# Peptides against a protein of PDB entry 5IXI: the designs that were tried, part 37

Target 1, 141 residues: chain A of PDB entry 5IXI
Amino acid sequence: TPLLDASSLEYLFAQGQYDLVKCLAPIRDPKTEQDGHDIENECLGMAVLAISHYAMMKKMQLPELPKDISYKRYIPETLNKSIRQRNLLTRMRINNVFKDFLKEFNNKTICDSSVSTHDLKVKYLATLETLTKHYGAEIFE

## One batch from the design tools (peptide; made by RFdiffusion4, then SolubleMPNN)

Design b2_p14_2_s4 (from b2_p14_2, 5 letters changed)
Fold by OpenDDE base, seed 3:
Structure b2_p14_2_s4 (fold): chain B 141 residues (1-141), chain A 14 residues (1-14)
Amino acid sequence: as target 1 above (141 residues)
Amino acid sequence: SEEREIFKKFISSL
C-alpha cells in the first residue's frame, strides 16, 4: 500500500528473492495436499518472474540465456530438495512445463505488452506477501 | 491482466 521510490523497490525486490530462496521467509504451511501443490506452483511462478526480470535487466532474449536455465536457483531450497528426490518422469514433466511457460510468458507478457521491470518487482513482492508466513507484513506494513 | 491469465494456466498445467 505505501508508495516506494525506485531505489527502495529495487532493494526490497533483491532482498525478497534472497529471503525466499534461503527460506528466511518460509512459505506458508499447506492446509491440504492440493494446497501444497498450489504453493509449489506459486513458487515456480515466482521463478518465472525473477528470471524474466533478470533477462529484461540484461536486455537479453530467452534464447540468449543458458540452455539449462531452470527454477532451481529461484525457488525455496526446501522445495528444490523435495523436487530433486521425485522420480525422473515427474521431474521431466515439471521441467518441461516450466520451460514452456517461461517461453510463453516472455512472448505474450514481456515482448507483446507494456510490462516493465517495475511491474515485475511489484508483482513479485505482492505474491511473496501471500506465499510466506510473515514476511509480507515487513514489506507492506 | 494477460499475465494473470497466463499464470493461472501455468498453475493448472502442473
Scores: peptide ipSAE 0.102, ipTM 0.753, DockQ to the pose 0.158; fails the geometry check
Fold by OpenDDE base, seed 4:
Structure b2_p14_2_s4 (fold): chain B 141 residues (1-141), chain A 14 residues (1-14)
Amino acid sequence: as target 1 above (141 residues)
Amino acid sequence: SEEREIFKKFISSL
């Protein structure tokens, strides 16, 4: 399978973000409670990738990002609704874990390595393929 | 695929 050209990759990445958030590409059904947790973690990971990509494209550093940066705009709307219904302590935990991981990822993975926007798009789309029911099945082998 | 190879390398770097 030949590599996607830059324009195709950019298009698919943008479309994939939209499809995931708007639930046009619905996430797969959890088989167990643990599987549900794994799916949620993958979605939050997707948010980290999307935010990091955005920051890199805008040439922003982590301290320049809004302090209220959140996963809310970068995860499936259905999952966002689910999280909002959880108790305060749970929501605080999720927020803290997400912010910590975002910071760690940006500092140790992006700043300390050669990770590029290209890499983020590839990982995003690959994760999207496995996370959703049918989306992206024709893209990666 | 080559894309998956890139993905695997990226995952291992986390």
Scores: peptide ipSAE 0.107, ipTM 0.778, DockQ to the pose 0.110
Fold by OpenDDE base, seed 5:
Structure b2_p14_2_s4 (fold): chain B 141 residues (1-141), chain A 14 residues (1-14)
Amino acid sequence: as target 1 above (141 residues)
Amino acid sequence: SEEREIFKKFISSL
């Protein structure tokens, strides 16, 4: 597992996002119903990281982001389809919690803790390793 | 890290 320079990390982060969303790096099979819920939350967390990274790269504050910002483009397509099949109240809850967390994360973590885009990429890839079936083995071989 | 703790709280809140 060699050290990655900034360019390599940037590439792997971008590729990792693409592979996760397009299900080229499929998420691991849930061991239990609760595990399935945890996997979903991890995916939503990954979306927060990705969006925050995007905002930081664009020098945008959360109020400047589109009002309809959501997890939909930042989670596995299969999971997004699954969520859309759930009842309205459930979808509303997911949307609200996600937006609240995104706001909290940016205010209390990004701004106050001076988290860098580098840190976000590292966290994203580290989580990707645990979340997917085999992708982590390839990255950290 | 602080961000990790927030992340954990997020996972538990859904």
Scores: peptide ipSAE 0.108, ipTM 0.761, DockQ to the pose 0.159
Fold by OpenDDE base, seed 2:
Structure b2_p14_2_s4 (fold): chain B 141 residues (1-141), chain A 14 residues (1-14)
Amino acid sequence: as target 1 above (141 residues)
Amino acid sequence: SEEREIFKKFISSL
């Protein structure tokens, strides 16, 4: 497990977000239907981390963020397209799940300052490795 | 790595 300096970590975090969203680092193939659901939930979790990091960097509370902030820009484009094709009730459920994720993380992790932006980047990249096909395998043990 | 498994569990628990 190599130690990353702040600049390297910042670069990898930014690149990782881009690669995930643009599907340059494609998410792993689901082994079962339940695995597919788990992958989707992990992607929503990744969006929570990314948005929280953004908010912390801008020194903004979640309610202060632009109302157009959503998971849509922070998940794989393929998944976003899939979600948009689902019926209204399903989309509403997903929106509620995401809002719950974001609120829970903000209230119990960000608001009490128990997690730094550094920690978020590490968590994001570590999750990215497990979520995607062989991405960053040489960096994380 | 151990750290990876810890954070994987964290994300899955959200």
Scores: peptide ipSAE 0.143, ipTM 0.776, DockQ to the pose 0.092; fails the geometry check

Design b2_p14_3_s1 (from b2_p14_3, 7 letters changed)
Fold by OpenDDE base, seed 2:
Structure b2_p14_3_s1 (fold): chain B 141 residues (1-141), chain A 14 residues (1-14)
Amino acid sequence: as target 1 above (141 residues)
Amino acid sequence: SAMEQFKKFFSFFD
């Protein structure tokens, strides 16, 4: 992968979030049902990265974030719509999974400042390359 | 499991 300066990375990260959520960079087609679940979990991971980055930029800890923090605004809109159509137990499970992800990441990484905003952006963009159909082709190919 | 996948996903930061 090419080396990007801080300004370029910041721009690409912001644009990447927009492209993922707005489905301008659509997630890849699942090869199997399990692959579909893996894709959804990766999207939840992307939400954790985005929220963590936001918190770090605002110099806030998770308890200081809105109490109703959710993955909904940080995942592809198509996936969000899909989740909303699922049964209550499934939606509750997904919410719990996300909250567990966020808590785990915050406790082990963010609170200890072992990960920088730079690292989060790199991971986010690297994941977009594999999570979406063609994103990053101009940058990483 | 989801948590196992998460740990693998975020092993990037280990």
Scores: peptide ipSAE 0.539, ipTM 0.938, DockQ to the pose 0.649
Fold by OpenDDE base, seed 5:
Structure b2_p14_3_s1 (fold): chain B 141 residues (1-141), chain A 14 residues (1-14)
Amino acid sequence: as target 1 above (141 residues)
Amino acid sequence: SAMEQFKKFFSFFD
């Protein structure tokens, strides 16, 4: 497994986001109902990482982001379609969970500048390896 | 809970 320089990491991060959202790297099948819920929450976490990375690159704070910021374009399209089919209360709950995640991450990590964009990329890619079915197979061979 | 799962997910940055 080759070491990744900054340029390689940037490329893989961008490609990884694309692959996750476009379902080119499909998320793993849930083993149980709870596992399915955990997977969805991890996807929301991935959205938090992606949005936080964007904000940091733009030197923006969370309150400066659009008020209608959403997870929708940062999660797998198949999951997004699934969520849209659920009842209103469920969709509201998911939205609230995401907002809580984003707020918590901003308060605990971003505001004190303890995390770099580099760290976000590493966590994102590491999560893709476990969240998706076969991500990294060709990279780590 | 969801928040507990989130904290575990982001414990990477602790």
Scores: peptide ipSAE 0.543, ipTM 0.938, DockQ to the pose 0.669
Fold by OpenDDE base, seed 3:
Structure b2_p14_3_s1 (fold): chain B 141 residues (1-141), chain A 14 residues (1-14)
Amino acid sequence: as target 1 above (141 residues)
Amino acid sequence: SAMEQFKKFFSFFD
C-alpha cells in the first residue's frame, strides 16, 4: 500500500465519514442476527472515533460537548432510520451502549493524550474497509 | 457483550 501524507489522510478521513453516513459506502450485509448486532456496534464505534476527533481538533473535552450528544450524525443514514423505528426500550439500550462506549474511550484513551488525531483517522479508514462492502479497495491495494 | 466487542475495537490504540 502507498504511504499517505498528512494532507491525503485528512482528505480521505473527511470523505470516508461522508461516504459512511450518506451510504455511498454501504455497510456489509449481516450473515446472522449476531453479525447484525456486531455491525451496529462497530458503527457506534465509528461515531465515537468521529466525535473524539472533532473534540480533539477543537481542543474540547467531551463534557464540554452538548449533553445530548449522540451517534445520529455519525452512523449510516439507513441504520439511523432503522433504529428510530425500533421500540423505546431498544432505543434506550442503544443510547446507553453508545454513551458507555464514548465514556470508556475517553477515560482510557483520550484523557491521557495517548491517541492522536492521526491515529483516529487511521483506525477510522481501516474499519471502513472491513465494515463496508467494497470501500478501500484502491486505498489499501 | 457489546462492551467486550468495543474494547477489542479500541485495543488498536493500546
Scores: peptide ipSAE 0.529, ipTM 0.935, DockQ to the pose 0.664
Fold by OpenDDE base, seed 1:
Structure b2_p14_3_s1 (fold): chain B 141 residues (1-141), chain A 14 residues (1-14)
Amino acid sequence: as target 1 above (141 residues)
Amino acid sequence: SAMEQFKKFFSFFD
């Protein structure tokens, strides 16, 4: 498998975000209830990666992002629709989990380490391979 | 927990 150059990585990252959100690369079926929770949390992690990448590309800090920053645009549409159907307390919990993820990542990684946009793209694409059903067979083989 | 899963998820950057 050939190494991905910067332009290819940028393209694949953009396409991967689109494919995940639009469910063109559908997330894998949960094997258990706990696996389902793990998948959802991993999707929230993907949202953190996408938002962080955006912020870094725009040379913005998290406090400079909109106050109503949300995972909604950055997770699979099917999952977003599912979450919207859950009760208020559950939705509040999910919002809090996402906010905690974002804060933790910003504090321990963005601010304290040399994480680059390249690293974020690599992690995002690598996660797509395991999070979705068939993604990246032609890319990672 | 969710946070433990998150830490594992982002250990990639450690």
Scores: peptide ipSAE 0.545, ipTM 0.938, DockQ to the pose 0.734

Design b2_p14_3_s2 (from b2_p14_3, 8 letters changed)
Fold by OpenDDE base, seed 3:
Structure b2_p14_3_s2 (fold): chain B 141 residues (1-141), chain A 14 residues (1-14)
Amino acid sequence: as target 1 above (141 residues)
Amino acid sequence: SAKEQFEKFFSFFK
């Protein structure tokens, strides 16, 4: 596993976000229905990481973020399209799960500065490796 | 559950 400098990590993090959202790094196929739910929740987690990183870079706290902040632009476009076709109760549930994740993550890590932007980038890229089919093989091999 | 999954996800930072 090569040691990445700050500039390389920043580039890979930005590119990784683009690849995930644009489905250039497609998410892995679910093995079961529960696995599918787990994959979707991991995508919500990725959205939390991306949003938190943005907030930290802008030196913003969660209360300063828009009240209508959403996961929509931070998850794979295919998943976003799928969610939009689901019933109201399901969409409400997903939104609640995301907001709970964001709140919990902010309370436990961001507010006390126990997590850095560096940590977020590392976690994001590491999760991409397991969440997608073949992403990151050259980075973590 | 989703909560348990997120706790596992979050454990990376502990």
Scores: peptide ipSAE 0.496, ipTM 0.924, DockQ to the pose 0.642
Fold by OpenDDE base, seed 1:
Structure b2_p14_3_s2 (fold): chain B 141 residues (1-141), chain A 14 residues (1-14)
Amino acid sequence: as target 1 above (141 residues)
Amino acid sequence: SAKEQFEKFFSFFK
């Protein structure tokens, strides 16, 4: 946004990741069962953004990342705990969704260098505003 | 679907 310089954006992005994972910025309450699924998938999308940003900052390609790359460290801890309690088939499905998101994002954006780290930060913060309860309102005013 | 949600989520990027 016009009000955020590079240093401020970097700080807010880092803080936003921490707040999301530590549930200091709790995700919004689902209005329906489908809304709940949408929220979870959006969290997986946030994980893809965080991982992609990390890779880009380190000038690494996805194949250079650990083979056991996972969403677990990049989603709300409460959601992570919930997922761990679900049955094997459900956990496999969630992992497949994440892997598909990561693969598709990498193929369509990172590989052709059409997305910058700046773009990732903006999307991440903008999503935090809508994904979480009353978060970031002052940032985008 | 998850695929549709992905497309919507990442449509932000050009």
Scores: peptide ipSAE 0.492, ipTM 0.924, DockQ to the pose 0.640
Fold by OpenDDE base, seed 5:
Order: sequence, then C-alpha cells, then structure tokens
Structure b2_p14_3_s2 (fold): chain B 141 residues (1-141), chain A 14 residues (1-14)
Amino acid sequence: as target 1 above (141 residues)
Amino acid sequence: SAKEQFEKFFSFFK
C-alpha cells in the first residue's frame, strides 16, 4: 500500500464518501441472500465510520448528536432507495441494527480514545476496496 | 448474525 500523507488521506476519504453515496463506486453484487445482508451491514458500518469521524472532528459525543441520526445520507443512494421500498418491520430491523452498531462502536472504541480520525479514514478506504467492484485498484495501485 | 458481523468489521480497531 502506498504511503499517504495527511492531506492525501483527507482528500481520498472525502472522495470515497462521495463515490460510495453517489454510487460512482458501486457496491459489489451479492452472491447469496446472506451475502446481500452482509453487504448491507457493511454499508451500515461505513455509515458508523463516517458519522463517528464527523463527531470526532466536531468534538461531539453520541448523546450530543441529533436524536434522529440515521444511516440514510451515508450509504449508497441505490441501497437507501431499496430499503425505503421494504416493509415496515424490515426497515425497523435495519434501523435497529444501525443504532446498535453506532452505540457499540462508540462505547467500545471511540469513548476509550483508542481510535483517531486517521484510523477511521484508513478503515473506510480499506473497506471500499472490498465492498465496491473496482474502487480498490484506483486507490492502492 | 449482525452482531458477529459488527465484531468482524470493527476488529480492525482492537
């Protein structure tokens, strides 16, 4: 992997978020039904990373974030559109999974001050390599 | 499970 300075990492992280949400870097096709659920949960994980990064940059904690914080603006727009078409119970389940991810990550990692914004950016970009179809080659070649 | 996937996803930070 190439060595990235702080400014380069910041640029790639911002571009990566945009590419994921706007589907310029489309997520990989699921191979099974379970794989589809795994992909969706990875996207929820990406939302947790993005939100956590924002909160850390603003020196905010989860209780200070808006009570209606959601994954919607932090996942691929196509996936968000798909989720909105599902039944109420499914949407409630997805929201609960996201809330649990965010809470657990905050309690076990962010609040322990063991993770930096740098680490979040690295994990985000590394996940893009495997979550999307061809984005990894552009970053790590 | 989703919980197991969470642990796998965020094991990067452990």
Scores: peptide ipSAE 0.498, ipTM 0.925, DockQ to the pose 0.666
Fold by OpenDDE base, seed 4:
Structure b2_p14_3_s2 (fold): chain B 141 residues (1-141), chain A 14 residues (1-14)
Amino acid sequence: as target 1 above (141 residues)
Amino acid sequence: SAKEQFEKFFSFFK
């Protein structure tokens, strides 16, 4: 962002990722059933951003990542626990959605355009502000 | 749909 230097952005990104996963920045309450589904998919999107950022920082290609790559470590712990309680078909659907997001992002964004780790951090923090209840007010207000 | 939501979510990078 225009107001943040590289060091500040790196710090806020790391802290924001921690806060999201540990539910220190809790996700907003769904307004409808569809809104709840949208929130979950946004969390999967956040996982894609975090994983992509990690891969880029380590100079790893997506196929070089562990075969058991998952959203589990990159979404709110409360949501992860909720998903684990759902039936097998639902969990398979969620896994497929995540894998599709990751594949499409890699193919159409990372491979086909110049996306930097800076861009990923900005999108992550911007989404964090709208996805969570009151986080980031001091940054984006 | 999930595909539509993906396109919306990642349109930031277009």
Scores: peptide ipSAE 0.492, ipTM 0.924, DockQ to the pose 0.732

Design b2_p14_3_s3 (from b2_p14_3, 7 letters changed)
Fold by OpenDDE base, seed 1:
Structure b2_p14_3_s3 (fold): chain B 141 residues (1-141), chain A 14 residues (1-14)
Amino acid sequence: as target 1 above (141 residues)
Amino acid sequence: SDMEQFKKFFSVFD
């Protein structure tokens, strides 16, 4: 498989986001309860990557994003539905965890390092390979 | 912890 050029990477990144959210590339089955928690946190991390990429492409700062910025549109729909059914305290905790992730990444990575949109795409796609069940399997057949 | 997992997740950018 040849190296991806910029156009191919952009396409795969966009398609990967769609596939993750729409569950066309379903997340892997958890092996344990802790694994399930890890998977959910990775999904929140994927949301941070997607939002950060969007902000960087639009040359926007986090305060310029909608105040109701959330992970909801950036995680698998099945997980989103599951979270919505959890109790208020659990949902509040998850919201706080996500906000902490986003703040931490913005402060310590976007603002302090040379992370590029290219880097975000690569990390996103690489994570899809391990987070989902069979992502990219057809490419290597 | 959640934050420890997050830091590990984004360690590729360090």
Scores: peptide ipSAE 0.579, ipTM 0.941, DockQ to the pose 0.745
Fold by OpenDDE base, seed 5:
Structure b2_p14_3_s3 (fold): chain B 141 residues (1-141), chain A 14 residues (1-14)
Amino acid sequence: as target 1 above (141 residues)
Amino acid sequence: SDMEQFKKFFSVFD
């Protein structure tokens, strides 16, 4: 496998986001109910990474982001549709979990200025390898 | 818990 320079990493990160959201790289099948819950939380984590990367690129702080910021366009479309079909209390809980994740990451990691956009891209792509069914297969050919 | 999973997920940045 070839080394990835900055431009290649940027490309793969953008493509990876597109593939995840558009379900071109479908998320793995859950083995249990708890595994399904864990997968959804990982997707919320991926949304946190994507949003944080965006904010860092724009040199924005979390309070400067839109008040209606949401995970909706940063998770697989199939999962988003599934969540929308759940009852109100469940949807409220998921939204609260995401807000807590985003706040926690911003407060304890981003605000420390110890994490770069490079680090976020690496974590995002690494997670795609385990979160999705066959991501990276063509890269390792 | 959800937060425990989150902290594990982002432990690479600790």
Scores: peptide ipSAE 0.577, ipTM 0.940, DockQ to the pose 0.675
Fold by OpenDDE base, seed 4:
Structure b2_p14_3_s3 (fold): chain B 141 residues (1-141), chain A 14 residues (1-14)
Amino acid sequence: as target 1 above (141 residues)
Amino acid sequence: SDMEQFKKFFSVFD
């Protein structure tokens, strides 16, 4: 694949977020129930990346973000709709899992300043390639 | 576990 300069990376990252959320780059079909769970957790991970990137760009710490911070705006709309249909206990679990992910990532990575916005964008795009069905054919081949 | 999967997912940042 060709090298991406800063402007290209910024563009692709923004477009990738849009494509994932709007399901223009649909997530891959699960092969098993466990695979489906793994896919959902990867989506939560993508939300962590997106939120962390936003916070870093705004020079904000997680405690400065709204207390009702959620994964909902940062995951595929189809998955969000699916989660909303699940029972209360399941939805509470997912919320707790996400918050645990975000806290863990912030405490052990962001607070140490060991990860840059560049790193987040690269990981996000790399994950899109494997998480979605056809994404990146034009740029990853 | 979920956290184990998460740590694996973000191991690229280690």
Scores: peptide ipSAE 0.579, ipTM 0.941, DockQ to the pose 0.678
Fold by OpenDDE base, seed 3:
Structure b2_p14_3_s3 (fold): chain B 141 residues (1-141), chain A 14 residues (1-14)
Amino acid sequence: as target 1 above (141 residues)
Amino acid sequence: SDMEQFKKFFSVFD
């Protein structure tokens, strides 16, 4: 695995977000129903990373972001479409789960500055390797 | 649980 400088990491992080959302790097096929649930939660986690990175870059706190902040723009488009077709109770559950994730991450990690934007980029790219079918072959070989 | 999975996911930052 080659070493990446700051500019290369920034580029790969931006491209990785685009590839995940646009399904250019499709998420892996679930092996079971539980695996499918785990994959969706990982996608919500990726949304938390992306939003947190954005907030840190803009020197903003989560309360300063719009109240209607959502995972919708930060998860695979296919998954977003699937979620929108589910019943109201399921959609409410997913919204609550995401907001709980975001709140927990902010309270326990972001507020005390224990995590940098660099750390978020690395975690995001590393997760893409396992979450998607074939991503990371060029980066992690 | 969902939160348990989340905490494991972000344990890399502990």
Scores: peptide ipSAE 0.574, ipTM 0.940, DockQ to the pose 0.665

Design b2_p14_3_s4 (from b2_p14_3, 7 letters changed)
Fold by OpenDDE base, seed 5:
Structure b2_p14_3_s4 (fold): chain B 141 residues (1-141), chain A 14 residues (1-14)
Amino acid sequence: as target 1 above (141 residues)
Amino acid sequence: SDRERFKKFFSFFE
């Protein structure tokens, strides 16, 4: 695995977010129903990372973020469309769980563990590699 | 690894 400098990492992180959301780097196919849920959770996790990175870059605390902050702009568009087609109770559950996770992540990971924006970018890209089909072979292999 | 640590985070979701 090649060592990425700060500028390269910033570029790849930005491009990776775009590729994931726009489905240019499509997520892997689920092998089972449970695998499908795991993939969805990973995507929601990616949203948490992206939002947390944004907040840190803007020096914003979670309470300062919009109250209606959501995963919708930070997950694959195909998945977002899928979720929007689900019933109200399911969508409410997903929204609530995501918000709780975002708060939990902020408190335990960022505040308690002193995670940096650099760490978030590395973790995002590493997760992106495993979450998507054949992504980053030229970079991570 | 970072991968294992992140998998732990994903477990927060139901």
Scores: peptide ipSAE 0.131, ipTM 0.775, DockQ to the pose 0.110
Fold by OpenDDE base, seed 2:
Structure b2_p14_3_s4 (fold): chain B 141 residues (1-141), chain A 14 residues (1-14)
Amino acid sequence: as target 1 above (141 residues)
Amino acid sequence: SDRERFKKFFSFFE
């Protein structure tokens, strides 16, 4: 991962979020069904990073966020559509697991380990490189 | 499990 100044990192992080959600940087094709599940979980993880970054920038804790906070606006639109087509029990499971992990991450990782917004942006962009097909080739090569 | 995959993903911050 290249060393970037704060302004460049902020720009790339914002653009990367947009590219992921709008599928301008499409996620990689799964090599196996297990790989597909890993990709989906990484996308949900990216949502946790994005939401946590937003909360930290606004100096808000989870109780101050909307109680209907969801991964839906922070994952690829294609994946969001796929999840919506699944049965009710599956969708409920995904929602519950996501909310539980988001809470755990904010309480134990951010608050206790003093993870910074800088760390979140670096992890987000590093994951975006491996999660998508050709994103950031001009930056990371 | 989903939980284990999440934990692995965020081990970067540990």
Scores: peptide ipSAE 0.212, ipTM 0.836, DockQ to the pose 0.691
Fold by OpenDDE base, seed 4:
Structure b2_p14_3_s4 (fold): chain B 141 residues (1-141), chain A 14 residues (1-14)
Amino acid sequence: as target 1 above (141 residues)
Amino acid sequence: SDRERFKKFFSFFE
């Protein structure tokens, strides 16, 4: 895999977020119902990474983020649309699950470790390659 | 690999 300098990594991370959300890099087709659930969780995880990166770059902590913080701007638009069409209880569950993910990640990974914005970008791009159908060439191994 | 290193970051999502 090619070595990426800081500027290249920053560019790819930004472009990758755009491609995922806008479905220019479409997520892979689920093989089973459970696989579909896993894909959704991976997308929510990607949102956690993106939000955490944003917060770190802005030197903000979770309590300082908007109260209406959501995954909506950070997941594929197709998935977001699908979630919005689900029943109220399901949407409430998903919202709670996401908030739990975000809190857990912040507590266990960001606060309790030396995870950097660089690490978040690398993990995001690495996951993007496996989550999507045919996203570019492999960057990380 | 980088993927193996960061695998634990997503373990609680599953």
Scores: peptide ipSAE 0.138, ipTM 0.770, DockQ to the pose 0.125
Fold by OpenDDE base, seed 1:
Structure b2_p14_3_s4 (fold): chain B 141 residues (1-141), chain A 14 residues (1-14)
Amino acid sequence: as target 1 above (141 residues)
Amino acid sequence: SDRERFKKFFSFFE
């Protein structure tokens, strides 16, 4: 795999977020029920990465973000629509789990470790490669 | 569990 310079990495990270959310880079088809659940959680994880990166770039802590910050803007639109169709209790569970992990990741991983914005971008793009059907085929080896 | 899957996902940062 090629080593990307900072400018290229920044561009690919921004474009990758857009492609994932807009489903221009569609997520892979689940092979099993478990695989489907894994895909969903990977998407939610991508949202955590994106939000954390945003907060770090803006030099803001999570409490400074909107009180109702959620995954909705940071996951594939198709998945967002799917979640919205689930019952209230399920949606509440997903929201609670996401918020809890976002808080934990921010406090214990971002603030208490050496994780940088560079690391977040690398993890995001690496996950995007495996999460989507053909994304990055021209870039990744 | 969801938490376990999230922990696995972010093990890259450990």
Scores: peptide ipSAE 0.214, ipTM 0.837, DockQ to the pose 0.679

